# Peptides against a protein of PDB entry 3EFO, part 26

Target 1, 262 residues: chain A of PDB entry 3EFO
Amino acid sequence: SQLADLYKSCETDALINFFAKSAFKAVLHQPLKVIREILVNQTAHMLACYRKNCASPSAASQLILPDSMKVLPVYMNCLLKNCVLLSRPEISTDERAYQRQLVMTMGVADSQLFFYPQLLPIHTLDVKSTMLPAAVRCSESRLSEEGIFLLANGLHMFLWLGVSSPPELIQGIFNVPSFAHINTDMTLLPEVGNPYSQQLRMIMGIIQQKRPYSMKLTIVKQREQPEMVFRQFLVEDKGLYGGSSYVDFLCCVHKEICQLLN

## One batch from the design tools (peptide; aimed at target 1 Y50 L250)

Design b2_p8_8_s4 (made by RFdiffusion4, then SolubleMPNN; from b2_p8_8, 5 letters changed)
Fold by OpenDDE base, seed 1:
Order: C-alpha cells, then structure tokens, then sequence
Structure b2_p8_8_s4 (fold): chain B 262 residues (1-262), chain A 8 residues (1-8)
C-alpha cells in the first residue's frame, strides 16, 4: 500500500529534527505542557496509523514499530527530556535559550547525535583494527565497572572509567599506575605513544571529525561527583529532572496507541 | 509486560 511505502521510506532522523525545531519554536507561544502532549500525541498517532493500516496482526500487548521508526520513540523521549521543554527551576533560562538556539540551527546529523549520544566501549578496542567499536545503548545498564567508555553528543565528550578498569589500560591511556592516580582535571589525553593510546586518539579524532563544534573532553571516574553529570547523557535512563526512562516512555506511547485504536 | 515487535 501507499502508506506502507511511506513508512518504509521514513527518515526518522529528519523527522526528529523537524519535531525538535517545531517544538522549540512553539516554546515561544505555547505552554510546555501542551508542547509535550503534542509530541507524545504525534508519536502515538503515527504508530497507531501504522498499526491500523500497515502492521500485521499482533497481540494488543505488543508495541509494533516499523523498522524505519525503530528509534523514533527513543529520540522522541530524548526530545521530551531536553531542558528546553522542561520547567524545572534547576534549569536556568540561559541554558534553555542556549540549547534552543543550538538545536534550531542544527542539521539532521547533528541533532541526531545531540539527542542520542554515541557511547563506545573503549576497553574492547582491537589495536589491529581500524574500525570503531560498536556503540552501546546509552544506559547505565550497559556500563561495567571493569570498562572504559567514551561518550560524545557533538558538544561534549566524556571518557568514563570504571572503578575496576584494567590497570594496563589506565597506564596505556594516562601513563599512570592506577585508577586513583588519574587526573580528572585534564581535558586532553597525554601522548603516551603506545598502540592503544594512538588508537583511542584516532577514534576520538574520528568522532570529532565533521562536527561543527570542538568537543571538550571530560575525564570521569565512576562513583565520583562528576559522574552525576555524565549520567545525564545516559538518555535511556530516567532523567534527573523528571524525565521518563525509555522503557517507561514506550509504555506510555503504547497505552496512548491503544486508546486511539480502541 | 510490554513487548516490542519490529517489522520491515
């Protein structure tokens, strides 16, 4: 059907960019609550239409997503959790204005990365490979105390170290003997010169490549105070300022779809 | 429990 073809050809990243800019424009004229409701409603309506007209028969307990929109809900939740659409006193007006303006000028690729960061398991690097490690989902559940992860969203870059990170990797990256000796005030990695260090630097360079802004590097140790800031970028988890986890959002969307169709 | 189904 024509509708089926439409969903197959859907470009979710472009759609998210559109929704973000539309919502951020609407902030000037509509209450935040209304904007959030519209976004959820739009998400539910699109998926309800798919279920009604395109999807194969399935149980009511299932949420059906076309492949082209497999990441639509997670991005929509990220948009809903953005400070521009929240009215928490902890968020300054300046921060809202800043992020609003940033997104309003972002291209599709930039907004995609902004709303859903790359989270890379650096501890799994194969020094003989030129390929980037496969990104993991942005959730605490994907981190490991033994691991080292690089997170980037186009504006910020974090290197997260688990409390049980391998000493050999710590020495390879920082040229220090242990986790405790890592200086988290540094914004640049030392040029240690070993293959692992060089590969990490290469990866960071690739991530930075073709981004409009230079990403400042923040070194984060697990269980230290700055980790709280880092965790805000684990966008699939529950937000600090009342935003839902991805799972909770899926349930919300599913419920609304059911209400629309029944 | 919610189950997600992906379709091509």
Amino acid sequence: as target 1 above (262 residues)
Amino acid sequence: ELTILYED
Scores: peptide ipSAE 0.456, ipTM 0.932, DockQ to the pose 0.913
OpenDDE base, seeds 2, 3, 4, 5: peptide ipSAE 0.439, 0.448, 0.451, 0.445; ipTM 0.927, 0.929, 0.930, 0.929

## One batch from the design tools (peptide; aimed at target 1 D67)

Design b2_p9_3 (made by RFdiffusion4)
Pose (drawn by RFdiffusion4):
Structure b2_p9_3 (pose): chain A 259 residues (1-239, 243-262), chain P 9 residues (1-9)
Amino acid sequence: SQLADLYKSCETDALINFFAKSAFKAVLHQPLKVIREILVNQTAHMLACYRKNCASPSAASQLILPDSMKVLPVYMNCLLKNCVLLSRPEISTDERAYQRQLVMTMGVADSQLFFYPQLLPIHTLDVKSTMLPAAVRCSESRLSEEGIFLLANGLHMFLWLGVSSPPELIQGIFNVPSFAHINTDMTLLPEVGNPYSQQLRMIMGIIQQKRPYSMKLTIVKQREQPEMVFRQFLVEDKGGSSYVDFLCCVHKEICQLLN
Amino acid sequence: SHHTYTIPS
């Protein structure tokens, strides 16, 4: 009968999986604007209820989120940015219908990765003694012109290359000497390499391990290349609203529920 | 327990 117990026991990934499927089923029944509004308001409602009933007194300039829901807003914004609930500019209906379908079947492990891609820094990789590098936030702010990154959501796998990308690596991986020497349209498996091209293929394997679909590798050269597609998977950035924007929005309506 | 985020005006 206590609300504190309800919240202390929640799981964001499980909640995100439900909201996603619930919204994706509703796409075949209601205007998308109506669906998104329900999502945002339900999100503000859950948090406003916690604020007026469980949270110890705190200043109005603060937005209080339970531990169980610490990353719920970030993921909810990712759902709202997703092409299934978005619109026309680019992204075919065939792409939307397809992604809408893939999510309807997903388990928690799949939906967590699908809505928050895994961004791995590759240029800072520890050689032959690895075990998959620490993940980095899904934002361009964590990319470096000197860096090479791996981004995966379970369906796509992007190998991102910066402009001032160390030629030493571009050689030990693509067997070519320089950055401008790589052709994106040749997105096939590169072997050779003794320390790195192996350590990279090692993590590309470990990532695919628990994943049902074999991911489509897509190489991205930084500055004005296909990168436009890649930017979509940096779900923390604006690309809908940014993570911070959405957070700013939820607080407004949480306050609107004046308490 | 919970987390607090300061929201500027």

Design b2_p9_3_s1 (made by RFdiffusion4, then SolubleMPNN; from b2_p9_3, 6 letters changed)
Fold by OpenDDE base, seed 2:
Structure b2_p9_3_s1 (fold): chain B 262 residues (1-262), chain A 9 residues (1-9)
Amino acid sequence: as target 1 above (262 residues)
Amino acid sequence: SDVLIDIPE
């Protein structure tokens, strides 16, 4: 059917870009609460339509997503959790304005990375491999105290180090003997010159490639204050300012779909 | 193919 074909051809990243820009434009004339409700409603309606007209029947307890839109909910939740759309007094008007302007000028690829960062397990690097590590989901549950992770969203880059990260890797990256010796005030990695350091720098270069902005690097040590900022980019988790986790959002969307379809 | 996600009650 035409409708089925439409869902198959859906470009979710483009859709999210559109929703983001539409919502960020709407903030000038509509209450944030209304905008958020509209976004959730739009998500629910699209998925309800699919469930009704295209999907095979499934249990009422299951949310059905077409393959082309399998990441729609997670991106939508990220959009909803953006500071521009959050109704919290802790968020300054300047910050809202800044991020609003940034997103309004972003292309599809840029907004995709912006809303859902890449989180790479750097501790798994094989210096003899040309393959990049596979990204993991942006959640604290995917972090490891023994691990080192690189997070990038097109604007910021974070190198997160677990409290039990391997000293060998720390030395390879920072040329210091231990976690305690890492200086988190640095915004550039030292030129250590070993294969591991070179590979990490290569990865960082690849991530920076074709991005319109030069990403500032922040070194983050687990359980230190700067980690709180880093955790804001773990977008699948519950937000600091009341934003829902991905799981909670899925429940919300599912509930609304069920209400639409009875 | 469709993606099915189990939603907790």
Scores: peptide ipSAE 0.617, ipTM 0.958, DockQ to the pose 0.893
OpenDDE base, seeds 1, 3, 4, 5: peptide ipSAE 0.609, 0.603, 0.602, 0.613; ipTM 0.957, 0.956, 0.957, 0.958

Design b2_p9_3_s2 (made by RFdiffusion4, then SolubleMPNN; from b2_p9_3, 5 letters changed)
Fold by OpenDDE base, seed 2:
Structure b2_p9_3_s2 (fold): chain B 262 residues (1-262), chain A 9 residues (1-9)
Amino acid sequence: as target 1 above (262 residues)
Amino acid sequence: SYVAIDIPS
């Protein structure tokens, strides 16, 4: 059907960019609560339309997403959890204004990365391979105490180290003997010169490539205070300031769809 | 093609 074809051709990243800019423009004239409700409603309506007109019969307990929009909910949740759309007093007006302006000027690729960061398991690097490690979902559940992860959202870059991260990797990256010796105040990795260090730097370079902003590197140790900032970029988890987890958001969207269709 | 996600009640 024509409608099915439309969904097949749908570019979720473009939609998110559009929704983000629309919402961020709307904050000037509409209450945040209303804007959030509109975004959820729009998401639900789009998916409800698909379910009604394009999807085969399925169990009521299932959320059905067209393949082209399979990541729409997660991105939408990220948008909803952005500080611009949150009315918590802990978030300054200046921060909201700053991020609003940033997003308003972002292209599709930029906003995609901004709302859903790339999280790479650096501890899995094979120095003999030219392939980048596969990104993992942005959730604490995907981290490991034994792991080292690189997170980037186009504006910030974090190198997260588990408390039990391999000393040999720490040595390779930082040229220090242990986790405790890592200086988290540094914003640049040392040029150690070994293959692992070089590969990591290469990866960081690739991530930085084609980004309009130079990403500041923050070294994050697990269980230290700065990790709290890092965790805010684990966008599938529950937000610090009232944002829902991805799972919770899916439930919300599903409920809304059911209300629309039943 | 579509993705089905089980939603807990």
Scores: peptide ipSAE 0.452, ipTM 0.938, DockQ to the pose 0.926
OpenDDE base, seeds 1, 3, 4, 5: peptide ipSAE 0.404, 0.433, 0.419, 0.422; ipTM 0.926, 0.934, 0.930, 0.931

Design b2_p9_3_s3 (made by RFdiffusion4, then SolubleMPNN; from b2_p9_3, 5 letters changed)
Fold by OpenDDE base, seed 2:
Structure b2_p9_3_s3 (fold): chain B 262 residues (1-262), chain A 9 residues (1-9)
Amino acid sequence: as target 1 above (262 residues)
Amino acid sequence: SYHLIDIPE
């Protein structure tokens, strides 16, 4: 059907870019609550239409996503959880204005990375491989105390170290003997010169390539205070300022779809 | 093609 073809051609990253810019423009004239509701409604309506007209009947307990919109909900949730759309006193007007302006100028690729960061398991690096490690979902559940992860969203870069990170990797990256010796105040990795260090630097370079902004590197130790900032980028988890987890958002969207169809 | 996600009750 024509409608089915439309959904097949849909590009989630483009949609999110559009929705983000539309919403961020709307904040100038509409209450944030209304904007959030509109975004959820739009998401629900698109998916409800698909369920009604394109998808085969499925259990009421199952959310149906077309392949082209497989990640639409997670990105939409990320958008909804952005400080620009949150009505919290803890978020300054300046921060809202700053991020609003940033997103308003972002292309599709930039906004995609901005809303859903890359989270790379650095501890799994193959120094003999030219391939980047496969990104994992941005959730605490994907972290490990034994792991080292690099997170990047086009503006910030975090190197997260588990409390039980391998000493060999710590030595390779920082040229220090242990986790405790890592200086989190540094914004640059030392040029240790070993294959692992070189590979990590290469990866960081690739991530930085063709990005409009130079990403500030923050080294984060697990269970230290700066980790709280890092965790805000684990966008599939519950937000600090009232944002929903991805799972909760899926439930919300599903409920609204059901309401539209029933 | 489409994806099915089980929604917890």
Scores: peptide ipSAE 0.500, ipTM 0.941, DockQ to the pose 0.912
OpenDDE base, seeds 1, 3, 4, 5: peptide ipSAE 0.441, 0.471, 0.462, 0.475; ipTM 0.929, 0.935, 0.934, 0.936

Design b2_p9_3_s4 (made by RFdiffusion4, then SolubleMPNN; from b2_p9_3, 5 letters changed)
Fold by OpenDDE base, seed 2:
Structure b2_p9_3_s4 (fold): chain B 262 residues (1-262), chain A 9 residues (1-9)
Amino acid sequence: as target 1 above (262 residues)
Amino acid sequence: SDVRIDIPS
């Protein structure tokens, strides 16, 4: 059917870009609560339509997503959790204005990375391989105290270090003997020159490639204050300022779909 | 293929 074909051809990243820009434009004239409700409603309606007209029957307890839109909910939740759309006094007007302007000028690829960062397990790097590590979901549950992770959203880059990260890797990256010796005030990795360091720098370069902004690097040690900032980019988790986790958002969307379809 | 996610009660 035409409708089925439409869903198959759906470009979720483009859709999210559109929703983001539309919402960020709307903040000038509509209450944030209304904008958020509209976004959720639009998400629910699209998915309800699919469930009704395209999907095979399924249990009422299951949320059905077409393959082309399998990441729609997670991106939508990220959009909803953006500071521009959050109604919290802790978020300054300046910050909202800044991020609003940034997103309004972003292309599809830029906004995709912005809303859902890449989170790479750096501790799994094989210097003998040309393959990049596979990204993991942006959640604390995917972190490891023994691990080292690189997070990038096109604007910021974080190197997160677990409290039990391997000293060998720490030395390879920072040329210091232990976790305690890492200086988190640095915004550049030292030129250590070993294969591991070179590979990490290569990965960082690849991530930076074709990005319109030079990403600032922040070194983050687990259980230190700067980690709180880093955790804000773990977008599948519950937000600091009342944003929902991905799981909670799925429940919300599912509930609304059920209400639409009964 | 569709993605089906079990939603907690």
Scores: peptide ipSAE 0.622, ipTM 0.960, DockQ to the pose 0.891
OpenDDE base, seeds 1, 3, 4, 5: peptide ipSAE 0.619, 0.611, 0.621, 0.621; ipTM 0.960, 0.959, 0.960, 0.960

Design b2_p9_4 (made by RFdiffusion4)
Pose (drawn by RFdiffusion4):
Structure b2_p9_4 (pose): chain A 259 residues (1-239, 243-262), chain P 9 residues (1-9)
Amino acid sequence: SQLADLYKSCETDALINFFAKSAFKAVLHQPLKVIREILVNQTAHMLACYRKNCASPSAASQLILPDSMKVLPVYMNCLLKNCVLLSRPEISTDERAYQRQLVMTMGVADSQLFFYPQLLPIHTLDVKSTMLPAAVRCSESRLSEEGIFLLANGLHMFLWLGVSSPPELIQGIFNVPSFAHINTDMTLLPEVGNPYSQQLRMIMGIIQQKRPYSMKLTIVKQREQPEMVFRQFLVEDKGGSSYVDFLCCVHKEICQLLN
Amino acid sequence: SVKELFEED
């Protein structure tokens, strides 16, 4: 009968999986604007209830989120930015219908990765003694002109290359000497390489391991290349609203529920 | 893991 126990026991990934499927089923029944509004308001409602009933007294300038829901807003914003709940500019209906379908079948492990892609820094990789590098936030702010990154959501795998990308690596991977020497349209498996091209293929394997679909590798050269598609998977950035924007929005309506 | 990233920041 205590609300504190309800919240202390929640799981964001499980909640995100439900909201996603619930919203994606509703796309075939209601205006998308109506669906997004329900999502945002339900999010503000859950947090406002915790604020007026469980949270110890705190200043109004603060937005209080339970530990169980620490990253719930970030993921909810990712759902709202997703092309299924978004619109016409680019992204075919065939792409939306397809993604809408893929999510309807997903388990928790799949939906977590689908809505928050895994961004791995590759240029800072520890040679032959690896075990998959620490992940980095899904934002352009964590990309470096000197860096090479791996981004995966379970369906797509992007190998991102910066302009000042170390030629040493571009050689040990693409077998070519320089950055401008790579052609994106040749997105096939590169072998050779002794320390790196192997350590990279090692992590590309470990990533695919538990994943049902074999991901489509897409190489992205930084500055004005296909990169436009890649930027979509940096779900923390604005690309809908940014993470911070959404957080700013939820607090407004949480306050509107004046308490 | 995502939660840890936000705690670190």

Design b2_p9_4_s1 (made by RFdiffusion4, then SolubleMPNN; from b2_p9_4, 7 letters changed)
Fold by OpenDDE base, seed 5:
Structure b2_p9_4_s1 (fold): chain B 262 residues (1-262), chain A 9 residues (1-9)
Amino acid sequence: as target 1 above (262 residues)
Amino acid sequence: DLAALYDEE
């Protein structure tokens, strides 16, 4: 059907950009609570409409998403968890204003990465491969104490190190003998010169090349204080200042869809 | 892209 084709042609990245800018504009004249409700309702409505008009009949327990919109709930949850849309007093007005302005000027590609960062398991790097490591979902569940991960959202870059990161990798990246010796105050990786170091630097370079702004590198050790900041970028998890995990949000949306359809 | 992550899981 024409409607089905319309949904299939939708780009989730474009949608999230639209929703983000619309919401962030609305912040100036509408209560945050209302804006959040509208976003959730719009999401549910869109998906409900698709299910009703484009999808085959299915059990109410099934959440049917068009291929082009499969990640819409994910992005929407990320948007809802952005500081601009949170009313927590812990979030400064300046921070809200800053991020609002940033997003208002972002293109589709920029906002996509901004709302859902890339999380790369660099501890699995094959120095003989020219391929970038496959990204993983932005959740603590995807991290490991033995792993090293690179996270980038177009504005920030984090190198997260598990407490049990392989010493050989630590040596390769930082030229220090152990996890404890890593200086987290550095904003640049040392030029160690070994293949692993070179490959990591290459990956970081590739990520940076696609972004309009230079991303500051923050080295984060697991269980240290700065990790709290890092974890806020694990957008599928529950946020520190509120906001649902992806799973919880998905359940919420599903429930609302069911209500709309029945 | 993100969609690819969810397609394989």
Scores: peptide ipSAE 0.093, ipTM 0.767, DockQ to the pose 0.801
OpenDDE base, seeds 1, 2, 3, 4: peptide ipSAE 0.068, 0.086, 0.063, 0.066; ipTM 0.751, 0.756, 0.745, 0.747

Design b2_p9_4_s2 (made by RFdiffusion4, then SolubleMPNN; from b2_p9_4, 6 letters changed)
Fold by OpenDDE base, seed 2:
Structure b2_p9_4_s2 (fold): chain B 262 residues (1-262), chain A 9 residues (1-9)
Amino acid sequence: as target 1 above (262 residues)
Amino acid sequence: DLAALYEEE
């Protein structure tokens, strides 16, 4: 159905772009609270429509979404947690203005990456493979203390190192003997020249391809202060400034759906 | 894509 097609990834990408730009435009003349409510209502309405027309009656008590449709609330939650739509004093006006302008000029491909970053388990790289590692969901639950992850949202690139990251990988990437020796002030990876380093650099290059901005690289050690910034990009988790986790957002949307259908 | 992430889980 046409409705089902709407929830395909490509269509959802277009929708989130539209909603983002619409919301960010509305910020100029509407209260943030109202804008957020509208976005939630729109999300609930679309999902309610699906439920009414496509879902079985037995599923009426719970929100069961097809996998493809899960993308919509994920993106919407990400949008709602964007600093432009948050009225926290910790967020500067300049930052809001900056991100607003960025998104207003983003195409569909750019905004989808911006709102939902790629999170790649770098520690799983096969140096003999030309394939990129499969991305994981942007949540702390997907991280591992033994792992190394690359996160990119089109503007920023983070290399996150678990406290128990493999020393051999650390050596391969940074040419240092241990986690403690990694300098997080660096913005570029050293050209170590080994296959692993080369592959990582290749991956980073691929991610950078066709992006309108050069992504700044930030090296992040687990449990260090800069990790807090990194965690803000784990968009499925609870936001630092009161934003909902994906699960919490789903609960909120579910309640609203029930209200719409009753 | 994002949809693929949720299909695999």
Scores: peptide ipSAE 0.195, ipTM 0.813, DockQ to the pose 0.769
OpenDDE base, seeds 1, 3, 4, 5: peptide ipSAE 0.189, 0.193, 0.160, 0.193; ipTM 0.805, 0.810, 0.797, 0.811

Design b2_p9_4_s3 (made by RFdiffusion4, then SolubleMPNN; from b2_p9_4, 4 letters changed)
Fold by OpenDDE base, seed 5:
Formats: C-alpha cells, structure tokens, sequence
Structure b2_p9_4_s3 (fold): chain B 262 residues (1-262), chain A 9 residues (1-9)
C-alpha cells in the first residue's frame, strides 16, 4: 500500500531531528509536560497506524515496527531524556539553553550522534585492522570491568576504563604501569608510539572527522566521580534525573499502542 | 549506525 511505502521510505534519523527541533522550539511556548506527552503520543500513534494498516496480523504481545522506524523508540526515549525537555531543578537553565541552541542548528547526521552516542569497545581492537571496532549499545550492561570503551556524541568524547582493564593496554595507551597511575586530568592521550596507541588515535581521528565541533576528551576511571557524568551518555539506561530506560520506555509505548488499537 | 547495531543483534 501507499502507506506502507511511506513508512518504508521514512528515515528515523530525519524524524528524530524533526521531533527534536519541533520540541525544542515548542519549549519556548508550551509546558514541558505537554511537549513530552505530545512526543509520546505522536510516537504511539505513528506506530499504531503502521501496525493497523501496514503490518501483518501478529500476537498482541509483539511490537511490530517498520524497518525504517525500528529504532525510533530508542531515539525518542533519548530525546525525552534530554535536559532540554526535563523540568528538573538539578539541571541548570543555562545547560538547557545551551543544548537547545545546539540541536536547533544540527543536521540529521549531527543529531543522530548527539542523541545516541557511539560506544566502541577499545579493548577489542585488532591492531592489524584498519576498521573501526563494532559499536555496542549505550548501556552499562555492555561495559566490562575488564574493558576500555570510547564514547562520542559529537560534542564530547570519553575514554572509559574498567577497574580491571588490562595493564598491557594501560601501558599501551597511557605509558603507565597500571590503572592507578592513569591521570584523569589529561585531555590528550600521550603519543606512546606503539601500534595500539596509534590505532586508538586513528579511531579517535575518524570519529572526529566531519564533526562540526572538536570533541574534548575526558578520561574516566570506573568507580571514580567523573564516571557519573559518563553514565549519563549511556542513553539506554535509566536516566539520572528520572528518565526511563529504553526497555521501560518501549513497554510504555507498547501499552499505548495497544490502547489505541483496542 | 544505530540501525545496523540493532539489526546485528
């Protein structure tokens, strides 16, 4: 059907950009609660319409999504959890204003990365490969105490180190003998000169490429205070300020869809 | 990127 074709041709990245800019514009004139409700309702209605008109009959327990919109709930949850749309006193007005202005000028590619960061398992790097490591989902469940991860959202770059990260990798990256010796105040990696260091720097360069802003590097040790900031970018997890996990949000959307279809 | 990530899982 024409409707099915429309859904197939839809780009989720473009949609989230549109929703984000629309919502962030609305912040100036409408209560945050209303904006959030509208976003959730729009998402539910859109998906319900697809299920009703485009999807084959399936069990009620299944959430049927078109391929083009498969990740829409993920992005939408990230948008809803953004500080611009949160009315929490812990979030400064300056931060909200800043992020609002940033997103209002972002293209589709920029907003994509902004709302869902790239999280790379650096500890799995093959020094013989020129390819970027496969990204993992932005959740604590994907981290490992024995791992090292690079996170980037177009504005910030974090190098997260597990408490049990391999000493040989620590030596390779930082030229220090152990996790304890890593200085988290540094904003640049040392040029150690070994293949692992070179590859990591290359990866960081690739990530930085074609981004409008120079991402500041923050070194984060697991279980240290700065890790809390890092965890805010694990967007599939429960938010620090009351935002839902992706799983919880998906359940919520599913319930609303069912209500619309009944 | 995200689509690819979810398709692989």
Amino acid sequence: as target 1 above (262 residues)
Amino acid sequence: MLKELYEEE
Scores: peptide ipSAE 0.058, ipTM 0.758, DockQ to the pose 0.748
OpenDDE base, seeds 1, 2, 3, 4: peptide ipSAE 0.049, 0.057, 0.044, 0.057; ipTM 0.754, 0.759, 0.750, 0.760

Design b2_p9_4_s4 (made by RFdiffusion4, then SolubleMPNN; from b2_p9_4, 5 letters changed)
Fold by OpenDDE base, seed 2:
Structure b2_p9_4_s4 (fold): chain B 262 residues (1-262), chain A 9 residues (1-9)
Amino acid sequence: as target 1 above (262 residues)
Amino acid sequence: MLKKLYEEE
C-alpha cells in the first residue's frame, strides 16, 4: 500500500531531528513533563498507525517495525534522556541552554550522531586495513574489560580503556607499560609512531573530519570516577539523571501502542 | 550507522 511504502521510505534520522528541535523549542513554553509525554505519545501513535495499517494480523501482538523505523524508539529514548528534557536539579541551566542551542542548529547528520554516538571497538583494529571497525551498540553490555573503545558524538570523543585492556595496545597508544600508568588528564594522544597508533589516529581523524566541531578527547579508565561521565553516552542504558534503558522504553511504547489499538 | 546496527542484529 501507499502508506506502507511511505513508512518504508521514512527517514528516521530526519524525524529525530525534527522532534528534537520541536521539543527543544517547546521547552520555552511548556513543562518538561508535558513535552516528554508528547514525544512518547507521538512515538506510540506513529508506530500504532503503522501496525494498524501496514502490519500483518499475525504480528498484531508483536512490535514489528520496518527497517526504516526500527531505530525510531531508540532515537526517541535518547532524546528523552537528553539534559534539555530532564528536570533534575543536578543539571545546570547553562548546560541545558548550551545543548539546546547546539541541537537547534544541527543538521540531520549531526543530530544523528549527537543523540546516538558512534562506539568503536578499537582493540579489534587491523593495522593493515583501511576500514573502520564496525560500531557496536551504545550499551555497557557491549563493552569488555579486555577492550578499548572509542566513542564519538560529534562534540566529545572518549577513549575508554578496560581494566584488563591489552598491555601491548596500551603501550602502542600511550607508550606506557600498563593501564595504571595511563594519564587520564591528557586531551591528546601521544605521537608514538607505531602502526597501531597511526591507525588509531587515522580513525580519529576520519571521525573528526565529518563533524563541524572539534571534538575534545577524554581518556577514560574503567572503574575510575570520570567513567561516570562516559557512561552517560551509553545511551541505550538507563540514564544517571533519569530516563529508561532502551529495552524499558520499548516496553513502555509497546504498552501504549496496545492501549491505542485496543 | 544506527540503522545498520539494528539491521545486523
Scores: peptide ipSAE 0.070, ipTM 0.775, DockQ to the pose 0.713
OpenDDE base, seeds 1, 3, 4, 5: peptide ipSAE 0.067, 0.041, 0.049, 0.052; ipTM 0.775, 0.753, 0.761, 0.763

Design b2_p9_5 (made by RFdiffusion4)
Pose (drawn by RFdiffusion4):
Structure b2_p9_5 (pose): chain A 259 residues (1-239, 243-262), chain P 9 residues (1-9)
Amino acid sequence: SQLADLYKSCETDALINFFAKSAFKAVLHQPLKVIREILVNQTAHMLACYRKNCASPSAASQLILPDSMKVLPVYMNCLLKNCVLLSRPEISTDERAYQRQLVMTMGVADSQLFFYPQLLPIHTLDVKSTMLPAAVRCSESRLSEEGIFLLANGLHMFLWLGVSSPPELIQGIFNVPSFAHINTDMTLLPEVGNPYSQQLRMIMGIIQQKRPYSMKLTIVKQREQPEMVFRQFLVEDKGGSSYVDFLCCVHKEICQLLN
Amino acid sequence: STVRELLES
C-alpha cells in the first residue's frame, strides 16, 4: 500500500519497452500528436506523484527523479525522437512501418539498445588484450576529429571516421594510407591488419553476438558525407528536442501539477 | 545501468 515500494521496484528498461510497444500499437488508432502527448504527460505524472508523495522536501528549482527512474527521461525522449512517432521530412513510410514492426517483437535487451545506441571509441583501443571498450554517451560532443567510433543499435552498425583521423589506423584497417583514400560506397569486410583490424573485428563480433538481426555496416567519413544519417543515432542531441530540452519540458508540466 | 553510470559521470 506504500508508494515508496512501488517506485523503489521499477525498471526503466522494462517501462520503456512497454511505452514503446503501447505507443507503436496506438499509431494505428490515434493521431501521433495524441500519442506523444499521452507519453509526455504520463511521464510528468509519474514523476510529479513521486515528488508530492515520496521525495523528501527539496527546493522547487529542482527536479526529483527516483533511482529506479534516473534514465527514464533520456529513454523517453529517445522514443519521442524515433521516426515511428515523428514525421515526413526524409525517412520513408516503409522505414517507419518496418521499425514499428521490429519493436513490437523486441525483448528488453533489444529495446534498450534500439532506443539508446552503443557508441564505442575505437582510436583509443587497447591492442590485443581487449574486451570491448567502455561506451560513450550518444552525442556528437563525445566525437573527436582525431577519433574513430562504432555506433550500433542492433540493426545498423556505423564506423565513424573523423577528418584528422590517424593514418596509422586507417592503414591497419582499410589497408589504404589516408583518410581521403576510403570510399564509403565500399562497405565490405576489411581483413588484413595484425593488431587493430583484428581487434576491431573482434568487437564487431562480440556486439553482434546476442543480436537477432545481422547488422548493416555503414562507414561514415566525418565532414559532409552520408553522416546525416549517422547523426540520427546520436539520440541525446537535438538532431525533436535534446535530452536537456525534454528534461526542461517535463519539469514544467510537473510544476504545472502544482505541488 | 551503463547509461546511468554515464550520466552520473

